Peptides against a protein of PDB entry 4U39. Designs and how they scored, part 73

Target 1, 302 residues: chain A of PDB entry 4U39
Amino acid sequence: SIKVIGVGGGGNNAVNRMIENEVQGVEYIAVNTDAQALNLSKAEVKMQIGAKLTRGLGAGANPEVGKKAAEESKEQIEEALKGADMVFVTAGMGGGTGTGAAPVIAQIAKDLGALTVGVVTRPFTFEGRKRQLQAAGGISAMKEAVDTLIVIPNDRILEIVDKNTPMLEAFREADNVLRQGVQGISDLIATPGLINLDFADVKTIMSNKGSALMGIGIATGENRAAEAAKKAISSPLLEAAIDGAQGVLMNITGGTNLSLYEVQEAADIVASASDQDVNMIFGSVINENLKDEIVVTVIATG

## One batch from the design tools (peptide; made by RFdiffusion4, then SolubleMPNN)

Design b2_p15_4_s1 (from b2_p15_4, 10 letters changed)
Fold by OpenDDE base, seed 4:
Structure b2_p15_4_s1 (fold): chain B 302 residues (1-302), chain A 15 residues (1-15)
Amino acid sequence: as target 1 above (302 residues)
Amino acid sequence: MKQKILEYHVGKPPK
């Protein structure tokens, strides 16, 4: 089974966005120290952590409170994650609960033998230096606790949105980016396509890889596959070229009109941008919610 | 070996 655990406000917003976009084949768990915020989750499983420590009043933007809250609730977290083959831990770094609890939850998932993937955001620069410093500590702890860590720099989201985008919409886009990071991997396992991957394939690419890079490209029209692939490999959230990656996981998602030719064309473009010795695996996904769009997701590891 | 923090792009969801 695949479990997605949203940790704190940002993680829970991402989980809500996943549910709203009907991401299939995953179980959703919402975790928070704030009981009122947790009640707004759309997840089937809602877990309040650190009830004794926080009394449901949240972590007060303190990562140490988030950490201790997860430690207090370790047995409950273990029970909720038990039997998962794969666990996605999603959080917004820089806050209290997400920053402190996500590494603890990730370690619990890993200790249970699940393939543990972190999908986290760095705060926007406008959230201030304190949040950036807290996020850096949380990201460091996540790297030790996961098999693969996906870090989304929120400041790079500002490169893909209008400059006049309200702050609330920038956060919604960050939630959407977290969604796409989880979905781009989970769909390869859980959603049928023209070329399916098994869990063992994904595990081979993602196990003990540490930090990973992700590019996403979306396109429509006659050259949509090639355009989507080119956008994915040149994506602004790729802090580095795919050149030099030891492993590449590629998802080619389209509607019911996705052709095998388009899948191959997209895969060839990504392969041509990768090292010759790269361990590249690719899958295709059919998403009925896609009309004429192709979405290419590339995850570079190593 | 410095573990490079790798930062991810997510494209616009389909409209």
Scores: peptide ipSAE 0.005, ipTM 0.342, DockQ to the pose 0.030; fails the geometry check
Fold by OpenDDE base, seed 2:
Structure b2_p15_4_s1 (fold): chain B 302 residues (1-302), chain A 15 residues (1-15)
Amino acid sequence: as target 1 above (302 residues)
Amino acid sequence: MKQKILEYHVGKPPK
């Protein structure tokens, strides 16, 4: 089974976005120290952590409170994650609960033998230096606790959205990029496509790889596959080129009109931009909600 | 009609 655990406010917003976009084949768990915020989750499983420590009032933007809250609730987290083959831990780094609890939850998942993937954001620079420093500490702790850690630099989202995009929409786009990171992997396993991957293929690419970068490309028209692939490998979300990656996981998602030729064309572009010795795997997914769009997601590991 | 899921294991193209 695949479980997605949203940790704290940002993680729970991302989980809500996943549920709203009908991401299939995954179980959703919402975790928070704030009981009121947790009640707004759309997840089937809602877990309040650190009830004794916080009394449901949240972590006060303190990562140490988030950490201790997850430690207090370890047995409940273990029970909720038990029997998962794969666990996605999603959070916005820089806050109290997400930053502190996500590494603890990830370690619990890993200790249970699940393939543990972190999908986390760095805060925007405008959220201030304190959040950035807390996020750096949380990301460092996540690296040790996961098999693969996808880090999304929120400042790079500002390069892909309109300059007039309201701050609230920039956060919604961060939630959407978190969604795309989870869905781009989970769909390869859970959603039938033109080219399916098994869990063992994904595990080979993602097991004990440390930090990963994600690129996303979307295009329409006759050259949509090539354009989407080119956008993915040149995505502002990639803090570095995919050149030098030890592994590449690629998802080519299209509508019912997605052709095998388009899948191959996109895969060839990503392969050509990768090292010759890279372990690349790719899958294709059919999403009926995509009209004429192709979405290419590239995850570079190692 | 059995949709043949062509599992292409894209191994390295044979040199």
Scores: peptide ipSAE 0.005, ipTM 0.407, DockQ to the pose 0.165
Fold by OpenDDE base, seed 5:
Structure b2_p15_4_s1 (fold): chain B 302 residues (1-302), chain A 15 residues (1-15)
Amino acid sequence: as target 1 above (302 residues)
Amino acid sequence: MKQKILEYHVGKPPK
């Protein structure tokens, strides 16, 4: 089974976005120290952590409180994650609960033998230096606790949205990018496509790889596959070129008109941009909600 | 020389 665990406010917003977008084949768990915020989750499983420590009043933007809250609730987290083959831990870094609890939850998942993938955001620079410093500490702790950590730099979202985009929409886009990171992997396993990957293939690319970068490309028209692939490998979300990656996981998602030729064309572009010695795997997914769009997701590991 | 194993698992078309 695949489980997605949203940790704290940002993680729970991302989980809500995944549910709203009908991401299939995954179980959703919402975790928070704030009981009121947790009640707004759409997840089937809602877990309040650190009930004794916080009394449901949240972590007060203190990562140490988030950490202790997860430690207090370790047995409950273990029970909720038990039997998962894969666990996505999603959080917005820089806060109290997400920053502190996500590494603890990730370690619990890893200790249970699940392939543990972190999908987390760095705060926007405008959220202030304190959040950036807290996020850096949380990301460092996540790297040790996961098999693969996808870090989304929120400031790079500002390069892909309109300059007039309201702050609230920039946060919604961060939630959407978190969704795309999880869905881009989970669909390869859970959703039939033209080219299916097994869980063992994904595990080979993602197991004990440390930090990863994600690129996303979307295109329409006659050259949509090539354009989407080019956009993915040049994505502002990629803080480095993919040519240095030891592993590449690629998802090519299209509508019912997605051709094998388009899949091959997109894969060839990504392969050509990657190191010759890279372990690259790619899958294709059919999403009937995509009309003329192709979405290429690239995850570079190592 | 790590061979790029492009394993094309042609998934069965969704029935």
Scores: peptide ipSAE 0.000, ipTM 0.405, DockQ to the pose 0.049
Fold by OpenDDE base, seed 1:
Structure b2_p15_4_s1 (fold): chain B 302 residues (1-302), chain A 15 residues (1-15)
Amino acid sequence: as target 1 above (302 residues)
Amino acid sequence: MKQKILEYHVGKPPK
């Protein structure tokens, strides 16, 4: 089974976005120290952590409180994650609960033998230096606790949205990028396409790889596959080029008119931009909602 | 709307 665990406010907003976008084949768990915020989750499983420590009032933007809250609730987290083959841990880094609890939860998942993937954001620069410093500590702790950590730099989201985009919409886009990171992987396993990957294939690319970067490209029209692939490998979300990656996971998602030729064309573009010795795997997914769009997601590991 | 997952059984990519 695949489980997605949203940790703290940002992680739970991302989980809500995943549920709203009908991401299939995954179980959703919402975790928070704030009981009121947790009640707004759409997840089937809602877990309040650190009830004794916080009394449901949240972590007060303190990562140490988030950490201790997860440690207090270790047994409940273990029970909720038990039997998962894969666990996505999603959080907005820089806060109290997400930053502190996500590494603890990830370690629990890894200790249970699940392929543990972190999908986290760095805060926007406008959230202030304190959040950036807390996020750096949380990301460092996540790297040790996961098999692969996808880090989304929120400031790079500002390069893919309109300059007049309100701050609230920038956070919604961060939630959407977190959704795309989880869905881009989970669909390769859970959603049939033209080229299916098994869980073992994904595990070979993602097991014990450390940090990863994600690129996304969307295109329509006659050259949509090539354009989507080019956009993915040049995505502002890629803080570095995919050259030098030890592993590449690629998802080519299209509508019912997605052709094998388009899948191959997209894969060849990504392969040509990667090192010759890269371990690259790619899958295709059919999503009827995309109509004429192709979405290419690239995850570079190592 | 129920996403109809069209299962195209296309074989494993050639290794």
Scores: peptide ipSAE 0.000, ipTM 0.413, DockQ to the pose 0.213

Design b2_p15_4_s2 (from b2_p15_4, 8 letters changed)
Fold by OpenDDE base, seed 5:
Structure b2_p15_4_s2 (fold): chain B 302 residues (1-302), chain A 15 residues (1-15)
Amino acid sequence: as target 1 above (302 residues)
Amino acid sequence: MKKKIKFFHVGKPPK
């Protein structure tokens, strides 16, 4: 089974976005120290952590409170994660609960033998230096606790949105990029497509790989597969080129008109931009809602 | 299949 755990405010917003977009084949768990915020979650499973420590009043933007809250609730987290083959831990880094609790939850998932993938954001520079420093500590702790960590630099979202985009919409786009990172992987396993991957192939690419980069490309028209692949490998979300990546996971998602030729063309472009000895896996998913759009998601590891 | 919602006790926020 695949489980997605949203941790704290940002992680729970991302989980709500996943549920709103009908991401299938996954179980959603919302985790928070704030009981009021947790009540607003759309997740089927809602877990308040650190009830004794925080009394449901949240972590006060302190990562140490978030950490201790997850430690207090360890047995409950273990019970909720039991029998998962894969666990996604999603959080906005820089806050109290997400920054402190996400590494603890990730370690619990890993200790249970689940393939543990972190999908987290760095805060925007405008959120201030304190959040950036807290996020750096949380990201460092996540690296030790996961098999693969995808870090989304929120400041790079400002390169792909209009300059007049309201701050609330920039956060909503960060939640959408978190969704795309989780869905790009989960759909390859949980959603029947033209080419389905087994869980063992995904495990080979993602186990003990540390930091990963994510690129996304979207295109339409006759060359849509090639254009989407080129946009994915040159995505502003990539902090570096993928030419040194030892492992690549590609998802190509299209409408009912997605051809095997388009899948191969996109795969060849991504492989040609990767290391010569790259271990690449790719999968294709049919989403009837995309019509003429192709979405390519690239996750580079190593 | 009825998804069993396991309500873990979300303690009511104190009034």
Scores: peptide ipSAE 0.007, ipTM 0.387, DockQ to the pose 0.016
Fold by OpenDDE base, seed 3:
Structure b2_p15_4_s2 (fold): chain B 302 residues (1-302), chain A 15 residues (1-15)
Amino acid sequence: as target 1 above (302 residues)
Amino acid sequence: MKKKIKFFHVGKPPK
């Protein structure tokens, strides 16, 4: 089974966005130290951590409180994660709960023998230097606790949105990019397509790989497959070119009109931009909600 | 089959 655990405010917003976009074949778990914020979660499973430590009042933007809250609730986290084959841990780094608790939760998932994937954001520069420093410590701890860590640099989201985009919409786009990172992997296993991958294929690419980068491309029209693939490999979310990656996981998602020719054209573009010795796997997914859109997601590991 | 929602105890908000 696949479990998605949202940790703290940003992780819970991302989980809400996944549920709103009907991401299938996954179990959702919301974790927070703030009981009021946790009540707003759409997740089926809701877990308050550190109830004795925080009394449900949150972590006060302190990562050490987030860490201790997860440690207090270890047995409950183990019970919630038990029997998962794969666990996604999603969080916004720089806060108290997400930064401190996500590494502890990830380690618990890994110790249970699940393939553990972190999908996390770095804070925007406007959130201030303190949040950036806290996020750097949380990302370092996540890297040790997971099999693969996808890091989304929020400042790069500002390159793909309008300059007049309100701060609140920039956070919603960060939640959407977290959704795309989880869905881009989970759909390859859980959702039927033209080319399905099994859990063993994904496990081969993602086990003990450390840091990963994600690129996303979306296009419509006659050349939509080629355009989406080109946008994915040139995505502002890629802090480095994909040609240095040891492994590539590719998802080609389209509507019911997605052709095998379009899937092959997109795969050939990503392969041509990758190293010759790259271990690349690709799958295709049918999403009836996309109609005439193609979405290409590329995850570069190594 | 009704999936039994496992309520992990969200502590009641303090009165």
Scores: peptide ipSAE 0.007, ipTM 0.383, DockQ to the pose 0.016
Fold by OpenDDE base, seed 4:
Structure b2_p15_4_s2 (fold): chain B 302 residues (1-302), chain A 15 residues (1-15)
Amino acid sequence: as target 1 above (302 residues)
Amino acid sequence: MKKKIKFFHVGKPPK
């Protein structure tokens, strides 16, 4: 089974966005120290952590409170994650609960033998230096606790949205990018394909790889597959080029009109931008909600 | 060496 665990406010917003986009084949778990915020989750499983420590009043933007809250609730986290083959841990880093609890939850998932993937955001620079420093500590702790860590630099989202985008919409786009990172991987495993990925292949590419880079490309029109692939490999979300990556996961998602030719064209572009000896897994996904749009997600590991 | 590329196709299950 695949479980997606949203940790704290940002992680729970991302999980809500995943549910709203009908991301299939995954179980959703919302975790928070704030009981009122947790009640707003759309997840089937809602877990309040650190109930004794916080009394449901949240972590007060303190990562140490978030950490201790997850430690207090270890047995409940273990129970909720039990039997997962794969666990996505999603959080907004820089806050109290997400920053402190996400590494603890990730370690619990890994210790249970799940393939553990972190998909987390760095705070925007405008959230201030304190949040950036807290996020850096939380990201370092996540890197040790996961098999693969995807870090989304929120400031790079401002390169793909209008600069006049209201702060609330910039956070919604961060939630959407978190969704795309989780969905880009989960769809490769959870959706019945004509050619199933063995979970073993995904595990080979993602197990103990440390940091991963994510690129996203979206396009429409006659050259949409090639354009989406080119946008993905040159995505502002990529902190580096993928040319040195030893492992690549590619998802190409399109509507019912997605052709095998378009899938091959996109895969050839991504493969050509990758290392000569790259282990690449690529998949095509049909999403009926996509009209003429193609979405290419690239995850580079190694 | 040759790139190791594994292809898979994921369709929605028929309703």
Scores: peptide ipSAE 0.033, ipTM 0.602, DockQ to the pose 0.068
Fold by OpenDDE base, seed 2:
Structure b2_p15_4_s2 (fold): chain B 302 residues (1-302), chain A 15 residues (1-15)
Amino acid sequence: as target 1 above (302 residues)
Amino acid sequence: MKKKIKFFHVGKPPK
C-alpha cells in the first residue's frame, strides 16, 4: 500500500490539494499538533500528535516541540504506517510541526521497512531568516530519515508564476508542486497502466538516494511533448542540472490525445539530459482535464 | 462515473 502523510499546516494543505485533485491509489494521513487545523483536513485518517505536550494548541513554530510531539505519539504513528510498502512524508519546512515531526515520522516509516520519500518545501525568503534556518535543520534531519528527499525551493516558484501573483496564490502553487511531486510518483505505481512498474524498479531508483531534484514542464501544440520535456529538465525548481543523475523517474501526463510517439520523444529528451548510465523509469498518464496540455514531471536521484 | 482510464506506459527506455 502507498500512504501519504501530511505533516503540519503545509503538509496538510498539500494533502487536501491531492484529495481535491483526485489523486488515487493512496491512503491519506493528516498529522498535526493543532487539533483545530487537523479538523479541517480532508484526509480519512487524522492524527493529533503530542496531545499531552501541546494540548492541541500546535507547536508554536518550534521544531523541538514538533519533534517531541511525534516522539510522544510514536506508537500511534507506527500503527498508522504498518503494512505500507511506500510512505510519502510531505511538509512545509520552517514551521514547528512540519519541521520537527516530519523527520521522526519518516524514520518510523523507514524503520517499518517502507520506501520512505520526503516531499518538502523550503520557505520563501519573505517568510524570514528564522524559517529558513529552521527549514535547513529540518531538511538535514529529513535527509537522514528518508530513502529519497525531494526539496522544493519555494523561491523558485516565483520564477514560474506571474510577478503579480498574490502571496496566497504562491502558497497554493507550493501546495500544487508538492502534489505534483507525490502524484508524479504515486501515479506510476498505484494506477494500473498498459505497462505496470514493478515496485522493485521504483525501489532501485529511490532507495537510499538522499536528495532528489524535481522539474516540471507544461506545454501545448504540435511539439508539446518535446517542449514539456525541455521545460522539465530546465525547470526553475531544479537547484542543479540533472546531467549527473543516476536515477530518473519521469511522468508524462496528457489528455486522451497523448500519443506513444509523444511519450517516447519526451523520454528521449530526458534520458539525453541525464547520465549515460541513468536508470530511468517513465510512465504516461491520461488526464482528460488536460485537453491539449502535456505535463512532464522529472524526479532526478543520485 | 466515467472510469478515468489511466493509460500507463511504464518502461525502461529502449536500449
Scores: peptide ipSAE 0.023, ipTM 0.507, DockQ to the pose 0.345

Design b2_p15_5_s1 (from b2_p15_5, 6 letters changed)
Fold by OpenDDE base, seed 4:
Structure b2_p15_5_s1 (fold): chain B 302 residues (1-302), chain A 15 residues (1-15)
Amino acid sequence: as target 1 above (302 residues)
Amino acid sequence: PVLLVGTKEEVLAAL
């Protein structure tokens, strides 16, 4: 089974966005130290952590409280994650709960033998230097606790949205990028296709790889596949080029009019931008909601 | 939704 665990406010907002977008084949778990915020989760499984420590009042933006809350609730987390083949741990770094608890939860998932993937955000610069410093510590702890860590630099979202985008919409876009990162991988594994991936192939690409890069490209029109692929490999979300990546997960999602030619063209662009000996996993998804849009998601590891 | 997942060659062969 695949489990997505949202940790703290940002992680739970991302999980809500995944549920709203009907991301299939995954079980959703919401984790928080704030009981009121946790009640707003759409996840089927809701877990309050650190009930003794925090009394449900949250972590007070302190990562050490988030960490201790997860440690207090270790047995409950183990029970909720038991039997998962893969665990996505999603969080907004820089806060108390997400920053402190997500590494502990990730380690629990890894110790249970699940392929553990972190999908986390770095805070916007406008959230202040304290959040950036807390996020850096949390990201470092996540890197040690996961098989693969995708870090989304929120400031790069400002390069893909309108300059007049309200702060609340920038956070919603961060939740959407977290969704796309999880969905781009989970669709490859969990959605019944004409060709099913061996989960062993995913493990080979993602197990003990450390940091991964994620690029997303969206396009419409006659050259939409090539344009979407080019946007993905040059995405502002990429902290570096993918040219040295030993492993690539590519998802191309289109409407009912997605052609074999478009799929091939996009795959060739991504492969040509990767290492010559790249282990590439490719998936094609039909989503009727995209109409004329193509979405290419690239996750580069190694 | 039809998902095709595999190697590039496998996906292209199934399409």
Scores: peptide ipSAE 0.033, ipTM 0.639, DockQ to the pose 0.351; fails the geometry check
Fold by OpenDDE base, seed 2:
Structure b2_p15_5_s1 (fold): chain B 302 residues (1-302), chain A 15 residues (1-15)
Amino acid sequence: as target 1 above (302 residues)
Amino acid sequence: PVLLVGTKEEVLAAL
């Protein structure tokens, strides 16, 4: 089974966005120290952590409170994660609960033998230096606790959105990028296809790989596949080129009009940007909601 | 739905 755990406010917003986009074949778990915020989760499983420590009032933007809250609730987290083959831990880094609890939850998942993938954001620079410093500590702790850690630099989202984009829309786009990171992997495993990926191949690419980079490309029109693929491999979300990656996961998602030629064209572009010895997994997904859009997601590991 | 999921070689061979 695949489990997606949203940790704290940002992680729970991302999980809500995944549920709203009907990400299939995954179980959703919302984790928070704030009981009121947790009640707004759309996840089937809602877990309040650190009930004794916080009394449901949240972590007060303190990562040490988030950590201790997860430690208090360890047995409950273990029971919720039991029998998972894969666990996604999603969080916005820089806060109290997400920054402190996500590494603890990730370690619990890994200790249970699940393939543990972190999908986390760095805070925007405008959120201030304190959040950036807290996020750096949380990301460092996540690296030690996961098999693969996808880090989304929120400041790079400002390069892909309009300059006049309201702050709330920039946060919604961060939630959407977190969704795309989870869905780009989960669809390869959980969506029934003509060719089913062996979960062993995913483990080979993602197990003990450390940091991963994610690129996303979206396009429409006649050259939409090529444009989406080119945008993905040159995405502002990529902190480095994918040419040095030991593994690549590519997802191409289109509407019902997605052609085999478009899949081939996108795959060839991503393959040409990668090393010849790279372990590459491809997936194509039909999403009726995309109509004329193609979305290419590239995740580079190692 | 043409869901092709596999290694690069498997996907390219199925296209």
Scores: peptide ipSAE 0.140, ipTM 0.774, DockQ to the pose 0.463
Fold by OpenDDE base, seed 3:
Structure b2_p15_5_s1 (fold): chain B 302 residues (1-302), chain A 15 residues (1-15)
Amino acid sequence: as target 1 above (302 residues)
Amino acid sequence: PVLLVGTKEEVLAAL
């Protein structure tokens, strides 16, 4: 089974966005130290951690409280994760609960033998230096606790949104990018396809790979496939080029009018931007909610 | 939604 765990406020917002977008074939778990915030989760499983430590009042933006809350609730976390083949741990780094608890939860998942993927955000620079420093410590701890860690730099979201985008919409876009990172992988495994991907191939690409890069491209019109692929491999979300990646997960999503030619063209662009010996997994998704849009997601590991 | 998942070659062969 595949489990997605949202940890703290940002992680739970991302999980809510995944549920709203009908991400299939995954079980959702919401984890928080704030009992009131946890009640707003759409997840089937809601877990309050550190009930003795925090009394449900949250972590007070302190990562050490988030860490201790997860440690207090270790047995409960283990039971919720038991039997998972894959665990996504999603969080907004820089806060108390997400920053402190996500690495502990990830380590528990990994110790249970699940393929453990972190999908986390760095805070926006405007959230202040304290959050950035806390996030750096949390990301370092996540890197040691996961098989693969996707880090989304929120400041790069400001490069893909309009300059007049309200701050609230920038946070919603961060939740959406977290959704895209999880869905771009989970769809390859959990969605019934004409071709079933072996989970062993995903394990080969993602096990003990450390940091992964994610690029997203969206386009419309006559050259939409090529444009979406080019945008994905040059995405502002990529902290480096994908040319040195040992593994690539590519997903192309289109409407019912997605052609074989468009799929081939996009795949050739991504393959040409990757190492010649790259282990590439490819998926094509038909989403009836997409009109003329093509979405290309590239996750590069190694 | 219909998903085609596999190697590039497998996906292209199924389309």
Scores: peptide ipSAE 0.028, ipTM 0.655, DockQ to the pose 0.308
Fold by OpenDDE base, seed 1:
Structure b2_p15_5_s1 (fold): chain B 302 residues (1-302), chain A 15 residues (1-15)
Amino acid sequence: as target 1 above (302 residues)
Amino acid sequence: PVLLVGTKEEVLAAL
């Protein structure tokens, strides 16, 4: 089974966005120290951590409180994650609960033998230096606790949205990018394909790879596949080029009019931007809700 | 939704 665990406010907002977009084949778990915020989760499983430590009042933006809250609730987290083949840990880094608890939860998932993938955000620069420093510490702890860590730099989201975008919409876009990172992988595994992907191949690409890069490209029109692929490999979300990546997960999502030629063209662009000996897992998804849009998601590991 | 998952070669062979 695949489990997505949202940790703290940002992680739970991302999980709500995944549920609203009907991301299939995954079980959702919401984790928080704030009991009132947790009640607003759309997840089927809701877990309050650190009930003795925090009394449900949250972590007070302190990562050490988030860490201790997850440690207090270790047995409950173990039981909720038991039997998962794969665990996504999603959080907004820089806060109390997400920054402190997400590494502890990731380590619990890894110790249970699940393929453990972190999908986390760095705070916007406008959230202040304290949040950036807390996020850096939490990201360092996540790298040690996961098999693969996708880090989304929120400041790069400002390059893909309009300058007049309200602050609330910039946070919603961060939740959407977290959704796309989880869905881009989970669709490859959880959606029944004509070709059953061996979960062993996913493990080979993602196990003990450390930091991963994620690129997203969206396009419409006659050259939409090539444009979407080019946008994905040059995405502002990429902290580096994907050249020299030893593993690539590629998802091409299109409508019912997605052609074999478009799929081939997009795959060739991504392969040509990667190492010659790249281990590439490729998935093509037909989404009837996509009219003329193609979405290319690239996750580069190694 | 129809998903084709595999190697590039496998996906292209199934399309």
Scores: peptide ipSAE 0.031, ipTM 0.661, DockQ to the pose 0.349

